Peptides against a protein of PDB entry 6PSE. Designs and how they scored, part 35

Target 1, 78 residues: chain A of PDB entry 6PSE
Amino acid sequence: PSEEEEYARLVMEAQPEWLRAEVKRLSHELAETTREKIQAAEYGLAVLEEKHQLKLQFEELEVDYEAIRSEMEQLKEA

## One batch from the design tools (peptide; aimed at target 1 E42 L45, target 1 (a further copy) E36 V47)

Design b2_p23_6_s4 (made by RFdiffusion4, then SolubleMPNN; from b2_p23_6, 12 letters changed)
Fold by OpenDDE base, seed 2:
Structure b2_p23_6_s4 (fold): chain B 78 residues (1-78), chain C 78 residues (1-78), chain A 23 residues (1-23)
Amino acid sequence: as target 1 above (78 residues)
Amino acid sequence: as target 1 above (78 residues)
Amino acid sequence: SLPSDEEIEAFFRAILEKAAAAA
C-alpha cells in the first residue's frame, strides 16, 4: 500500500484524541505554509516591480545611446 | 469568544466522523497551499535571474554610453 | 523595508529545499 493509503487507514482507525491532535497539527502547518506562501508572493511582486523599473531605465538609456551614436556616426561621415 | 476559540471548542466537541472530514479538508488545503508556495518560490527565483541578466545588460550599455558621451564631449570642446 | 536580492533568493531556495526534503 502507498503512504497515502496507509495514512488514510490510520485516519479511519484513529481514536478521537488522535484525530483532534492531527487537526491541530494540520492547522498549524497550514497556517505556517500560508504565511510562507504570502511572503513569497510579496517578495515576487517586489522583484517584478524592481525589474520593471530597471527595464524602463534600460530603454531610456538605449534611446539616449542611439541618439549620441547617430550624431557621432554623422560627424564621422562628414 | 474569538473565532479561534470557537473553532477549538468545535474540535473538542466534534464526533469522529466530523474530525476525519476535517483532517481530510485540512490535508487537501495544506497540499494546495504547499504547491502554491513552491510555485511562488520557483517563479520568484526566475524573476530574480531575469532581473540580474537585465542589470548586467544595463551596466554594459552604461559603459558603452559613457565612452561615446566622453568622445562626443571631447569633440565639442575642441 | 524589503530584504536584499540575496536574502530573497535565500528565502525562495529554503522553500524549495524544504519541499525537496519532504518529498
Scores: peptide ipSAE 0.638, ipTM 0.879, DockQ to the pose 0.979
OpenDDE base, seeds 1, 3, 4, 5: peptide ipSAE 0.638, 0.638, 0.638, 0.638; ipTM 0.879, 0.879, 0.880, 0.879

Design b2_p23_7 (made by RFdiffusion4)
Pose (drawn by RFdiffusion4):
Structure b2_p23_7 (pose): chain A 78 residues (1-78), chain B 68 residues (1-68), chain P 23 residues (1-23)
Amino acid sequence: as target 1 above (78 residues)
Amino acid sequence: LVMEAQPEWLRAEVKRLSHELAETTREKIQAAEYGLAVLEEKHQLKLQFEELEVDYEAIRSEMEQLKE
Amino acid sequence: EAEEEAEEQALYEEFLEAYEEAH
């Protein structure tokens, strides 16, 4: 019997005391995972924002580079 | 009376929580894998930005060297 | 509790939407 069918038999045939403990155990597991899920989403928004700021800082540097480059090309007529 | 024959509710709760826990885990993992992808993207972009900085300094100094 | 779980899920949906907007 696989671990899944063994567990299914346990839930349908175990005593209430065991069922109560499993409810309690899963409640803790769910609360912790919900906490981890939330932190992972916040981490995503933070790095998404960092990336956004970096993109803007990059495109700003592209403009400053083009301005100097444009002036240099003009000067090579001298 | 004896509504105390109620292991059926506990069994319903075990199943409900088991499913919620599974979906929450998928959402957590999915969220983590996305976070790693953004880090990889940001890494590529940071490398490109530092390249542009060096090139920018290269032609800021190459000009100004235009000195008369 | 239902409102807190709705807010947590809304944060996760905002994260997914923000990731898709970035791509």

Design b2_p23_7_s1 (made by RFdiffusion4, then SolubleMPNN; from b2_p23_7, 13 letters changed)
Fold by OpenDDE base, seed 3:
Structure b2_p23_7_s1 (fold): chain B 78 residues (1-78), chain C 78 residues (1-78), chain A 23 residues (1-23)
Amino acid sequence: as target 1 above (78 residues)
Amino acid sequence: as target 1 above (78 residues)
Amino acid sequence: DAARRAAEEALLAEFRAAYEAST
């Protein structure tokens, strides 16, 4: 039997005391995993914002670079 | 009483059938939250890699920009 | 570039949704 089938059997045959303990365990794990998910989301958002700001700076520099490049090309052709 | 206290009372007074259903519910929510956490982590890593590549490109452009700016400044002073 | 920007916006939306669903 798979672990899932064995666990299902365990839950089906369990006494109330075990079931209450399992509810408590699962509630704790869910709360912890939820906090970790929130942290991952917050971190991801921060990185995305940083990347966005960097992209804007990069695009601004590209514009400035092309302006100077074009001016330089014109001066060299004169 | 807080929702937490009310829930705790519910678990303490619950019949085995309710407890089994609650174990099933919590197991499902835990599995779902775990998948979401993993997905968020994977996406965060991808964004970090993209940001890193963008940073390298930005730094390369800064070097090129300073080179052409310096050359332009020298030409204008001559 | 457009495809990448669209992907980034989609990721932002997913991160926001994950955060909001968890808080």
Scores: peptide ipSAE 0.170, ipTM 0.788, DockQ to the pose 0.084
OpenDDE base, seeds 1, 2, 4, 5: peptide ipSAE 0.148, 0.149, 0.153, 0.147; ipTM 0.792, 0.790, 0.790, 0.790

Design b2_p23_7_s2 (made by RFdiffusion4, then SolubleMPNN; from b2_p23_7, 11 letters changed)
Fold by OpenDDE base, seed 5:
Structure b2_p23_7_s2 (fold): chain B 78 residues (1-78), chain C 78 residues (1-78), chain A 23 residues (1-23)
Amino acid sequence: as target 1 above (78 residues)
Amino acid sequence: as target 1 above (78 residues)
Amino acid sequence: MEEERRKEEALLEEFRKAYEEST
């Protein structure tokens, strides 16, 4: 049988003591995994904020670049 | 008692049928939370790559901007 | 950059959901 089928059989045939231990184990793993999920989300948000700030800087530089480029073009034609 | 203490008492006093159901519930939630964690991590990596690409574009524009700025300054002084 | 904005908004929403579902 698959590991999943074997696990299911274990759960069905297990004594209360094993089941309580398994509830404890799963609760702990769920808590850890939940924390890790939150951390991953927070990290992603931080990176998004950094990217957003960089984008604003990029757009500002584009405006400045075009202004200087235009001025330089005018100076060269004068 | 706190919810945690009440839950702990429930687990200690529960019948095998409840415990099996709780194992099933926790297993399901763990699986879902694990998928969500992985998804969050993948999204974070994607954003990081996008930020990196934007940084490269920004640096390229900075080089071009400084070149034009310098040239314009020279033209104004000539 | 418009496409990137849309992608960013979508990603922000996904991160927000992931965070809110866990907190």
Scores: peptide ipSAE 0.107, ipTM 0.780, DockQ to the pose 0.083
OpenDDE base, seeds 1, 2, 3, 4: peptide ipSAE 0.106, 0.103, 0.106, 0.107; ipTM 0.780, 0.779, 0.779, 0.780; seed 4 fails the geometry check

Design b2_p23_7_s3 (made by RFdiffusion4, then SolubleMPNN; from b2_p23_7, 13 letters changed)
Fold by OpenDDE base, seed 5:
Structure b2_p23_7_s3 (fold): chain B 78 residues (1-78), chain C 78 residues (1-78), chain A 23 residues (1-23)
Amino acid sequence: as target 1 above (78 residues)
Amino acid sequence: as target 1 above (78 residues)
Amino acid sequence: MEAERAREEALLAEFRAAYEASR
């Protein structure tokens, strides 16, 4: 039997005291996991914003680079 | 009474059938929340890697830009 | 770059969804 099947059997055969303890345990783990999920999302958003700002800077530099490259090529060909 | 206090009372007064259903509900929510947390972490890592690659490209472009800028300035001042 | 922007928007939406679902 899988651990999941064994757990299901345990839940079916458990006394109310065990069930209440399990509800408390699961509630706690859910709260912690939820908090960790929020933190992961916040971190991801922060990194994404940083990447966005860097991308804007990169695109601006590309424009400036192409402008100078074109100007220099014109000066060399004239 | 807070919702938390009301929930705690419900758990204390609940019949085994309700408790088993609540264990099932919480187990399901925990599994889903855990999956979502993992996904958020994976996405955060992906964005971080993309930001790193972009930073390398930006730094390379900065070097090239400064080289052309310097060359252009030399041509104008000569 | 456009494909990357689309991916970024999708990721942003996923992060926001994860955040909102957690609150």
Scores: peptide ipSAE 0.119, ipTM 0.781, DockQ to the pose 0.084
OpenDDE base, seeds 1, 2, 3, 4: peptide ipSAE 0.118, 0.117, 0.120, 0.106; ipTM 0.780, 0.781, 0.781, 0.777; seeds 1, 3 fail the geometry check

Design b2_p23_8 (made by RFdiffusion4)
Pose (drawn by RFdiffusion4):
Structure b2_p23_8 (pose): chain A 78 residues (1-78), chain B 68 residues (1-68), chain P 23 residues (1-23)
Amino acid sequence: as target 1 above (78 residues)
Amino acid sequence: LVMEAQPEWLRAEVKRLSHELAETTREKIQAAEYGLAVLEEKHQLKLQFEELEVDYEAIRSEMEQLKE
Amino acid sequence: SEEEEEEQALYEEFIEAYEESQE
C-alpha cells in the first residue's frame, strides 16, 4: 500500500484523539507555509522594484551617452 | 444528544486543511521560482549597466581629450 | 477571513506585477 492509501485509511478509521492531533498538526503546517508564502511574495515585489529602478537608471545613462556621442560625431568635422 | 458522534467533522477538517496546505505550498513555490527569475533578470541587467558605464567613461575621456 | 483575503490579495498583486514585467 502506498503512503497515500495508508494515510487515507488512517483518516477514515482512526480515533477522534488522532484526528484532533492531525487537525492541530496541519493547522501549524498551514500557518507556517502561509507565512513563508507571504514572505516570498514580498521578496518578489522588492526585487521587482529594485529591477525597475535599475532599468530607469540604465535608460538614463543611455541618454547621457547618446548626448556625448552625438557631440563627438559632430566634432569629427574638424 | 450524542451529536458526539462527530469524527466526521474532524475528518472533514483534516481534508480541508490538507488541501489548503497543498495549494499554499504551490503558491509559495511558484512565488519563490518567480523571485529567482527576477534575480536572474536583474543580474543580466546589472551586467549590462556596468558595461554602459565603462563605455560612457571611455567616451567621456576620449572627448575632453579633445583639447585645444 | 479578512487577514486571509489581504494575504491572498498580496499574492495576486505579486503575480500580476510579475506578469506585467514580462511584457

Design b2_p23_8_s1 (made by RFdiffusion4, then SolubleMPNN; from b2_p23_8, 11 letters changed)
Fold by OpenDDE base, seed 2:
Structure b2_p23_8_s1 (fold): chain B 78 residues (1-78), chain C 78 residues (1-78), chain A 23 residues (1-23)
Amino acid sequence: as target 1 above (78 residues)
Amino acid sequence: as target 1 above (78 residues)
Amino acid sequence: SAAAAAEQALLEEFFARYEASQQ
């Protein structure tokens, strides 16, 4: 039997005391996992914003660089 | 009474049938939440890597830009 | 619950913005 099937059987045959303990365990794990999920989302959003700002800075620098490069190229060709 | 206290009371007074259903519900939610957490973490890591690569490119461009800027400045001063 | 809905909305926002950043 699979672990899932064994667990299902355990739940079906369990006494109220075990079931209450399992509800408590699962509730705790769910709360923790939910918190971690939210933290991951918040962190991800922050990194996205940082990347976006960096991209804007990079694009601005590229424009400035190409301007100077072009000017320099013109001077060298003369 | 708080929602938490009300829930706790419900669990304490619940019959096995309700408890089994609650275990099933919580297990399902935990599985889904776990999947979402992992997915969020994976996306976050991907963004971090993208940001890192962009930062490296930016720093390289800064070096190149400063080199040309310096050369241009020298030419203008002469 | 309302709290759960708000939390889920944050996750969905992240996923949506992530997908958009990949364009």
Scores: peptide ipSAE 0.477, ipTM 0.864, DockQ to the pose 0.981
OpenDDE base, seeds 1, 3, 4, 5: peptide ipSAE 0.476, 0.476, 0.476, 0.472; ipTM 0.864, 0.864, 0.864, 0.863

Design b2_p23_8_s2 (made by RFdiffusion4, then SolubleMPNN; from b2_p23_8, 10 letters changed)
Fold by OpenDDE base, seed 1:
Formats: sequence, structure tokens, C-alpha cells
Structure b2_p23_8_s2 (fold): chain B 78 residues (1-78), chain C 78 residues (1-78), chain A 23 residues (1-23)
Amino acid sequence: as target 1 above (78 residues)
Amino acid sequence: as target 1 above (78 residues)
Amino acid sequence: SAAEAAEQALLEQFFEAFEKSQQ
């Protein structure tokens, strides 16, 4: 049997004391996992914003660079 | 009483049938939350990598820009 | 709960923003 099936059987045959403990365990894990999920989302949003700002700066510099490059090229070709 | 205290009492006084159902519910929520956490982590890592690559490109462009700028300035001052 | 809904909304916000960033 799969681990899932074995676990299901355990739950079905478990005594109330075990079940209460399992509820407590799962509740704790759920709370921790939820916190971690939220932290990941918050951090991800922050990085996205940083990336966006960097992209804007890069594009601005690229424009300025091409302007100077073009001017320089024209001077060299003259 | 707090919701947490009320829930704790409910668990303590619950019958096995309710407890089994609660274990099932919590297991399901944990699985879903875990999947979401993992996905958020994967996305976060992707964004970090993209940001890093962009930063490297930006720094390279800055160097090239300053080189041309300096050369151009020298030509203008001559 | 309201708290859970807010948390889920934050996750969705991130996912949406990420997908948009990929263009």
C-alpha cells in the first residue's frame, strides 16, 4: 500500500488521543507553512519591484549610451 | 474566549468522527499551502536570478558608458 | 477567515506580478 493509504488506515483506526495530537501537529505545520508562504510572497514582491526599478535605470542608461556611441561614431567617420 | 481557545476546546471535546474529519481537512490544507509555498519560492528564485543578470548587464553598460563618455569629453576638451 | 483571505490575496498579488514581469 502507498504511504497515503497507510496513513489513511492509521487515521481510521486511531484512538481519540492520537487524533487530537495529530490535529495539533497538523495545525502547527499548517501555521508554519502558511507563514513561510507569506514570507516568500512578500520577499518576491520586493525583488520584483527592485528588478523593475533596475530595468528602468538600465533602459535609461541604454538610451544615453546609444546617444553618445552614435555621436562618437559620427565623429570617427568624419 | 479567543478563537484559538474555543477551537482547542472543540478539539478536546470532539468525537472521533469529527477528529478524523478535521485531520483530513488539515491535511488537505497543508498540502495545498505547501504547494503554494513551493511555487512562491520557485518564482522568487527566478526573479532573483533575473535581477542578478540584469544587475550584471547594467554594471557592464555603466563601464562602457563611462569609457565612451570620458573619451568624448577628452575629444571635446582638446 | 479574513486573515486567511488577506494572506491568500498577497500570494495572488505576487503570482500575478511575477507572471506580468515575464511578459
Scores: peptide ipSAE 0.430, ipTM 0.857, DockQ to the pose 0.963
OpenDDE base, seeds 2, 3, 4, 5: peptide ipSAE 0.428, 0.430, 0.428, 0.426; ipTM 0.857, 0.856, 0.856, 0.856

Design b2_p23_8_s3 (made by RFdiffusion4, then SolubleMPNN; from b2_p23_8, 11 letters changed)
Fold by OpenDDE base, seed 2:
Structure b2_p23_8_s3 (fold): chain B 78 residues (1-78), chain C 78 residues (1-78), chain A 23 residues (1-23)
Amino acid sequence: as target 1 above (78 residues)
Amino acid sequence: as target 1 above (78 residues)
Amino acid sequence: SAERAREEALVEQFFAAYEQSQQ
């Protein structure tokens, strides 16, 4: 049997004391996992914003670079 | 009493049938939350990599821009 | 709970923002 099937059987046959302990364990793990999920989302949003700002700066520099490149090219061709 | 205290009391006084249902519920929520946490982490890593590549491109463009700017400045001062 | 709803909203916000960034 799979681990999942064995676990399901354990839950079905478990005494109240084991079940209460399992509820406590699962509640704790759920709380921790939820916190980690939230932290990942917050971090991800921050990185997205940083990437966006960097993209804007990059695009501004591209405009400035092309302006100078074009001017230089015109001078060389004259 | 806080919701946490009320929940704790409910767990302590609950019948086995309720406890088994609660274990099932918590297991489901934990599995779902874990999946979402992993997905958030994967997305975060992808954004970090994209940001890193963009930063490298930005720095390369800065070097090229300063080279042309300097050359242009030299031509104007000559 | 209201707190859980806010937490889930934040996660959804990130996923939506990420998906948008990929366009």
Scores: peptide ipSAE 0.444, ipTM 0.860, DockQ to the pose 0.981
OpenDDE base, seeds 1, 3, 4, 5: peptide ipSAE 0.444, 0.443, 0.441, 0.441; ipTM 0.860, 0.860, 0.860, 0.860

Design b2_p23_8_s4 (made by RFdiffusion4, then SolubleMPNN; from b2_p23_8, 11 letters changed)
Fold by OpenDDE base, seed 4:
Structure b2_p23_8_s4 (fold): chain B 78 residues (1-78), chain C 78 residues (1-78), chain A 23 residues (1-23)
Amino acid sequence: as target 1 above (78 residues)
Amino acid sequence: as target 1 above (78 residues)
Amino acid sequence: SAEEAREEALVARFFEEYKRSQE
């Protein structure tokens, strides 16, 4: 049987004391995992924002670069 | 009492059938939350890499820009 | 489990790389 099936059987055959302990364990793990999920999401968002700002800066520089390149090309052709 | 205290009392007074259902519920929520956490991390890593590549491109463009800017400045001053 | 360990390692790596990116 799969680990999931084995666990399910364990839960079905467990005594109330074990079940209460398992509820406590799972509740704790869920709380921690939730906190970490939120933190990961926050970090991801921060990186996205940083990337976005960098992209804007890059695009501005591209515009400036093309302007100077074009001007210089015109000067050289004159 | 706090919600946590109330929940704790509920767990202590609960019948085995409720406890088994609660274990099942919590297990499911934990699995989903874990999946979401992992996905957030995977996405975050991807964005970090994209940001890094963009930064490299930006720095390269800065070098090229300064080269042209300097050359043009010299031409104008001559 | 081994799979869980791999997943947690991925998350840990992200957090570490994120922190590094902020330095």
Scores: peptide ipSAE 0.509, ipTM 0.870, DockQ to the pose 0.962
OpenDDE base, seeds 1, 2, 3, 5: peptide ipSAE 0.506, 0.508, 0.505, 0.506; ipTM 0.869, 0.869, 0.869, 0.869

## One batch from the design tools (peptide; aimed at target 1 A41, target 1 (a further copy) Q39 Y43)

Design b2_p24_1 (made by RFdiffusion4)
Pose (drawn by RFdiffusion4):
Structure b2_p24_1 (pose): chain A 78 residues (1-78), chain B 68 residues (1-68), chain P 24 residues (1-24)
Amino acid sequence: as target 1 above (78 residues)
Amino acid sequence: LVMEAQPEWLRAEVKRLSHELAETTREKIQAAEYGLAVLEEKHQLKLQFEELEVDYEAIRSEMEQLKE
Amino acid sequence: SISELRYERALEEAQAEPLHLVPL
């Protein structure tokens, strides 16, 4: 029997004391995973924002580069 | 009376939590894999930005060298 | 364990999907 069918048998045939402990165990597991899920989403928003700021800083540097480059090309007529 | 024959509710709770835990885990993993992808994207962009900085300095100094 | 199996299944499902932001 696989671990899945063994567990299904346990839930449908175990005593209430065991069922109560499993409810309790899963409640802790869910609370912890919900906490981890939330931190992972926050981390995503933070690095998404960092990336956004970096993109803007990059495009700003592109403009400054073009301005100097444009002036140099003009000067090569001298 | 004996509504105490209620292991059926506990069994319903075990199943409900087991499913919620599974989906929460998928959402967590999904969220983590996306966070890693953004880090990878940011890394590529940081490398490109530092390249542009060097090139920018190269032609700021190449000009200004235009000196008369 | 059953907990590991549940995790592996949730991992496989998360990998089968395209990457997207999970909202709060």

Design b2_p24_1_s1 (made by RFdiffusion4, then SolubleMPNN; from b2_p24_1, 11 letters changed)
Fold by OpenDDE base, seed 1:
Structure b2_p24_1_s1 (fold): chain B 78 residues (1-78), chain C 78 residues (1-78), chain A 24 residues (1-24)
Amino acid sequence: as target 1 above (78 residues)
Amino acid sequence: as target 1 above (78 residues)
Amino acid sequence: SWLEELERRAREEAASLPLRLVPL
């Protein structure tokens, strides 16, 4: 028997007091896991924003690099 | 009374059949929420890796930029 | 319910993320 089947049997045979305790336990774990899920998503979004800002900085540097490269080429040809 | 207190009262007054159904419902939601938390964490890690690669490229460009800037400064002073 | 509201917020937050796969 799988652990899931064994747990299902326990739930079916359990007394009301155990069932109430299990509902309380699961409710707590669900609330905590839900908060953790939200937090993980928020962290993912924060990293995405940091990557976006870095990309903007990279693109600005590329523009500046090409400007200096072009100016240097002109100076060498003069 | 808070919604949490009202839910707690419902659990206390509920019959075994409702309690078993609630355990099943909460178990299912906990499993789904756990998977979603893991997925959110995996996404965050993927974005972190992309940001890291971008940072390496940015640092390489900074080195090249400073080299050209320095050469250009020397050409202007000559 | 308070739990349903928490779950709703979690789903909305997760939905805000672009669908991306973990690199190999």
Scores: peptide ipSAE 0.157, ipTM 0.799, DockQ to the pose 0.160
OpenDDE base, seeds 2, 3, 4, 5: peptide ipSAE 0.131, 0.125, 0.137, 0.139; ipTM 0.797, 0.792, 0.795, 0.795; seed 2 fails the geometry check

Design b2_p24_1_s2 (made by RFdiffusion4, then SolubleMPNN; from b2_p24_1, 10 letters changed)
Fold by OpenDDE base, seed 1:
Structure b2_p24_1_s2 (fold): chain B 78 residues (1-78), chain C 78 residues (1-78), chain A 24 residues (1-24)
Amino acid sequence: as target 1 above (78 residues)
Amino acid sequence: as target 1 above (78 residues)
Amino acid sequence: SWMEEMEERARAEAAALPLRLVPL
């Protein structure tokens, strides 16, 4: 039997006291995992914002680079 | 009483059949939330890698920009 | 419920990010 089947059997045969304790345990783990999920999402958003800011800086530098390149090309041809 | 306190009271007064159903519900929600947490973390890592690649490109462009800027400055002074 | 609110918040924040996979 799989661990899942064994756990299911345990739940079916368990006394009320064990079941109440298990509900409490699972509720606690769910709350913790939920908080961790939120934190992971918030971290992802923070990194995304940093990437966005870097992209803006990159695009600004590209504009400046092309401006100088064009000016230099004009000077060399004159 | 808070919703948390009311839920705790419900669990304490609940019949075994309800408790078993609640264990099943919480187990399912925990599994789903865990998968979602992992997925959020994986996304964060992907964005972090994209940011890293962008940073490398930015630094390469900075080198090229400074080279052209320096050449331009020399041409204007000569 | 408070638990549902937490789950909803977490789901909403995760949904703000496009689903991407990290290369294996």
Scores: peptide ipSAE 0.157, ipTM 0.799, DockQ to the pose 0.167
OpenDDE base, seeds 2, 3, 4, 5: peptide ipSAE 0.154, 0.142, 0.151, 0.153; ipTM 0.799, 0.789, 0.791, 0.799; seeds 2, 4 fail the geometry check

Design b2_p24_1_s3 (made by RFdiffusion4, then SolubleMPNN; from b2_p24_1, 11 letters changed)
Fold by OpenDDE base, seed 2:
Structure b2_p24_1_s3 (fold): chain B 78 residues (1-78), chain C 78 residues (1-78), chain A 24 residues (1-24)
Amino acid sequence: as target 1 above (78 residues)
Amino acid sequence: as target 1 above (78 residues)
Amino acid sequence: SWLEEMRRRAEEEARAQPLRFVPL
């Protein structure tokens, strides 16, 4: 039997005291996992913002680069 | 009483059938929340990789920009 | 964004926590 099937059997055969403890355990794990999900989301958003700022800087540098390239081309043709 | 205290009382007074259903509910929510946490982490890693690639491109452009700037300065001094 | 929605839902879930399941 799979671990899931074994767990299901355990839950079905469990006494109320074990079930109450399991509810408490699962509630705790859910709370922790929820917190971790929030942290993962916040981290992802922070990285996304950093990438966005970097993209803006890159685009500004591209503009400056093309300006200098154009000026240099003019100097070479003169 | 707080919602937590009311829930705790409910769990303490609940019959095995309700407790088993609650274990099942919490297990399901934990599984979903875990999946969402993993997805958020994976998304954050993907964005991090994109940012890294963009940073490499930015650094390459900076090198090219400084090369042209230096060449242009030499042309203006000659 | 999806991440913002995940954060929002997680915050709501954290507020709503298993505490809300009142069986009839």
Scores: peptide ipSAE 0.345, ipTM 0.844, DockQ to the pose 0.090
OpenDDE base, seeds 1, 3, 4, 5: peptide ipSAE 0.265, 0.219, 0.200, 0.189; ipTM 0.821, 0.823, 0.821, 0.819

Design b2_p24_1_s4 (made by RFdiffusion4, then SolubleMPNN; from b2_p24_1, 13 letters changed)
Fold by OpenDDE base, seed 5:
Structure b2_p24_1_s4 (fold): chain B 78 residues (1-78), chain C 78 residues (1-78), chain A 24 residues (1-24)
Amino acid sequence: as target 1 above (78 residues)
Amino acid sequence: as target 1 above (78 residues)
Amino acid sequence: SWMEEMRKRAEEEARSLPLKFIPL
């Protein structure tokens, strides 16, 4: 039997005391995993914001670069 | 009583059938939350990699910009 | 453990889906 099948059998045959302990364990793990999910999402948002700011800086530099390139081209043609 | 205290009381007074159903529910929610946590972490890593690539492109553009700026300055001084 | 197998399955499911931001 798979571990899942063994676990399912354990749950079916378990005494109320074990079931209450398992509910407590799973509740704790769910709370912890939820906290970790939120932390991962917050980290992702922070990195996304940093990337966005960097993108704005990059686009500003592209504009400045094209301006200088155009000015230089005009100076070379004159 | 807080919702947590009411839930704790419910777990203590619950019949085995309810406890088994709650173990099943919590196991399912834990599996879903775990998947979502992993997705959030993978997204964060993907954004971090995109930010890194953008940073490399930005630094390359800065080098090119400084080269053109320097050339233009030299042309204006001559 | 069963919990480790559940985590592995969750990882496989996560990898099979397009990466997108999960709202807070």
Scores: peptide ipSAE 0.163, ipTM 0.798, DockQ to the pose 0.943
OpenDDE base, seeds 1, 2, 3, 4: peptide ipSAE 0.147, 0.132, 0.132, 0.153; ipTM 0.788, 0.782, 0.784, 0.789; seed 4 fails the geometry check

Design b2_p24_2_s1 (made by RFdiffusion4, then SolubleMPNN; its pose is not in this set)
Fold by OpenDDE base, seed 5:
Structure b2_p24_2_s1 (fold): chain B 78 residues (1-78), chain C 78 residues (1-78), chain A 24 residues (1-24)
Amino acid sequence: as target 1 above (78 residues)
Amino acid sequence: as target 1 above (78 residues)
Amino acid sequence: SEAARRAEQEALLREILARARAAE
């Protein structure tokens, strides 16, 4: 049987003491995993914001670059 | 008492049937939370990679911009 | 568009974050 099936059997056959311990374990893991999920989501949002700001800066630089390029081209043609 | 204290008392006084149900509930929530954590982490990594690529492009454009700026400055001074 | 994709990513992350905080 799979580990999942074995675990299910263990839960069905377990004594109350084991079950209480398992509830405690799972509660703790759930709390930790939830905190980690929050951290991951917050990190992702922060990076998204940074990327957005960088994109705006890039677009501004592109405009400035094209302006100078055009001016230089005109100076060379004249 | 706090909700945490009440929950702790419930776990201590619970019958095996309730405990088994709680193990099942917590296991399910843990699995879902874990999947979402992974998803959030994957999104964060993807955005980080995109940001990195954008940064490289930005730096390349900065170099090109400074080159043209410098050339233009020299042309204006001469 | 890039803006649209970013918005979708942000929405997903915010949703995950909201549900995570609610589960604390």
Scores: peptide ipSAE 0.331, ipTM 0.838, DockQ to the pose 0.385
OpenDDE base, seeds 1, 2, 3, 4: peptide ipSAE 0.298, 0.328, 0.329, 0.329; ipTM 0.833, 0.838, 0.838, 0.839; seed 1 fails the geometry check

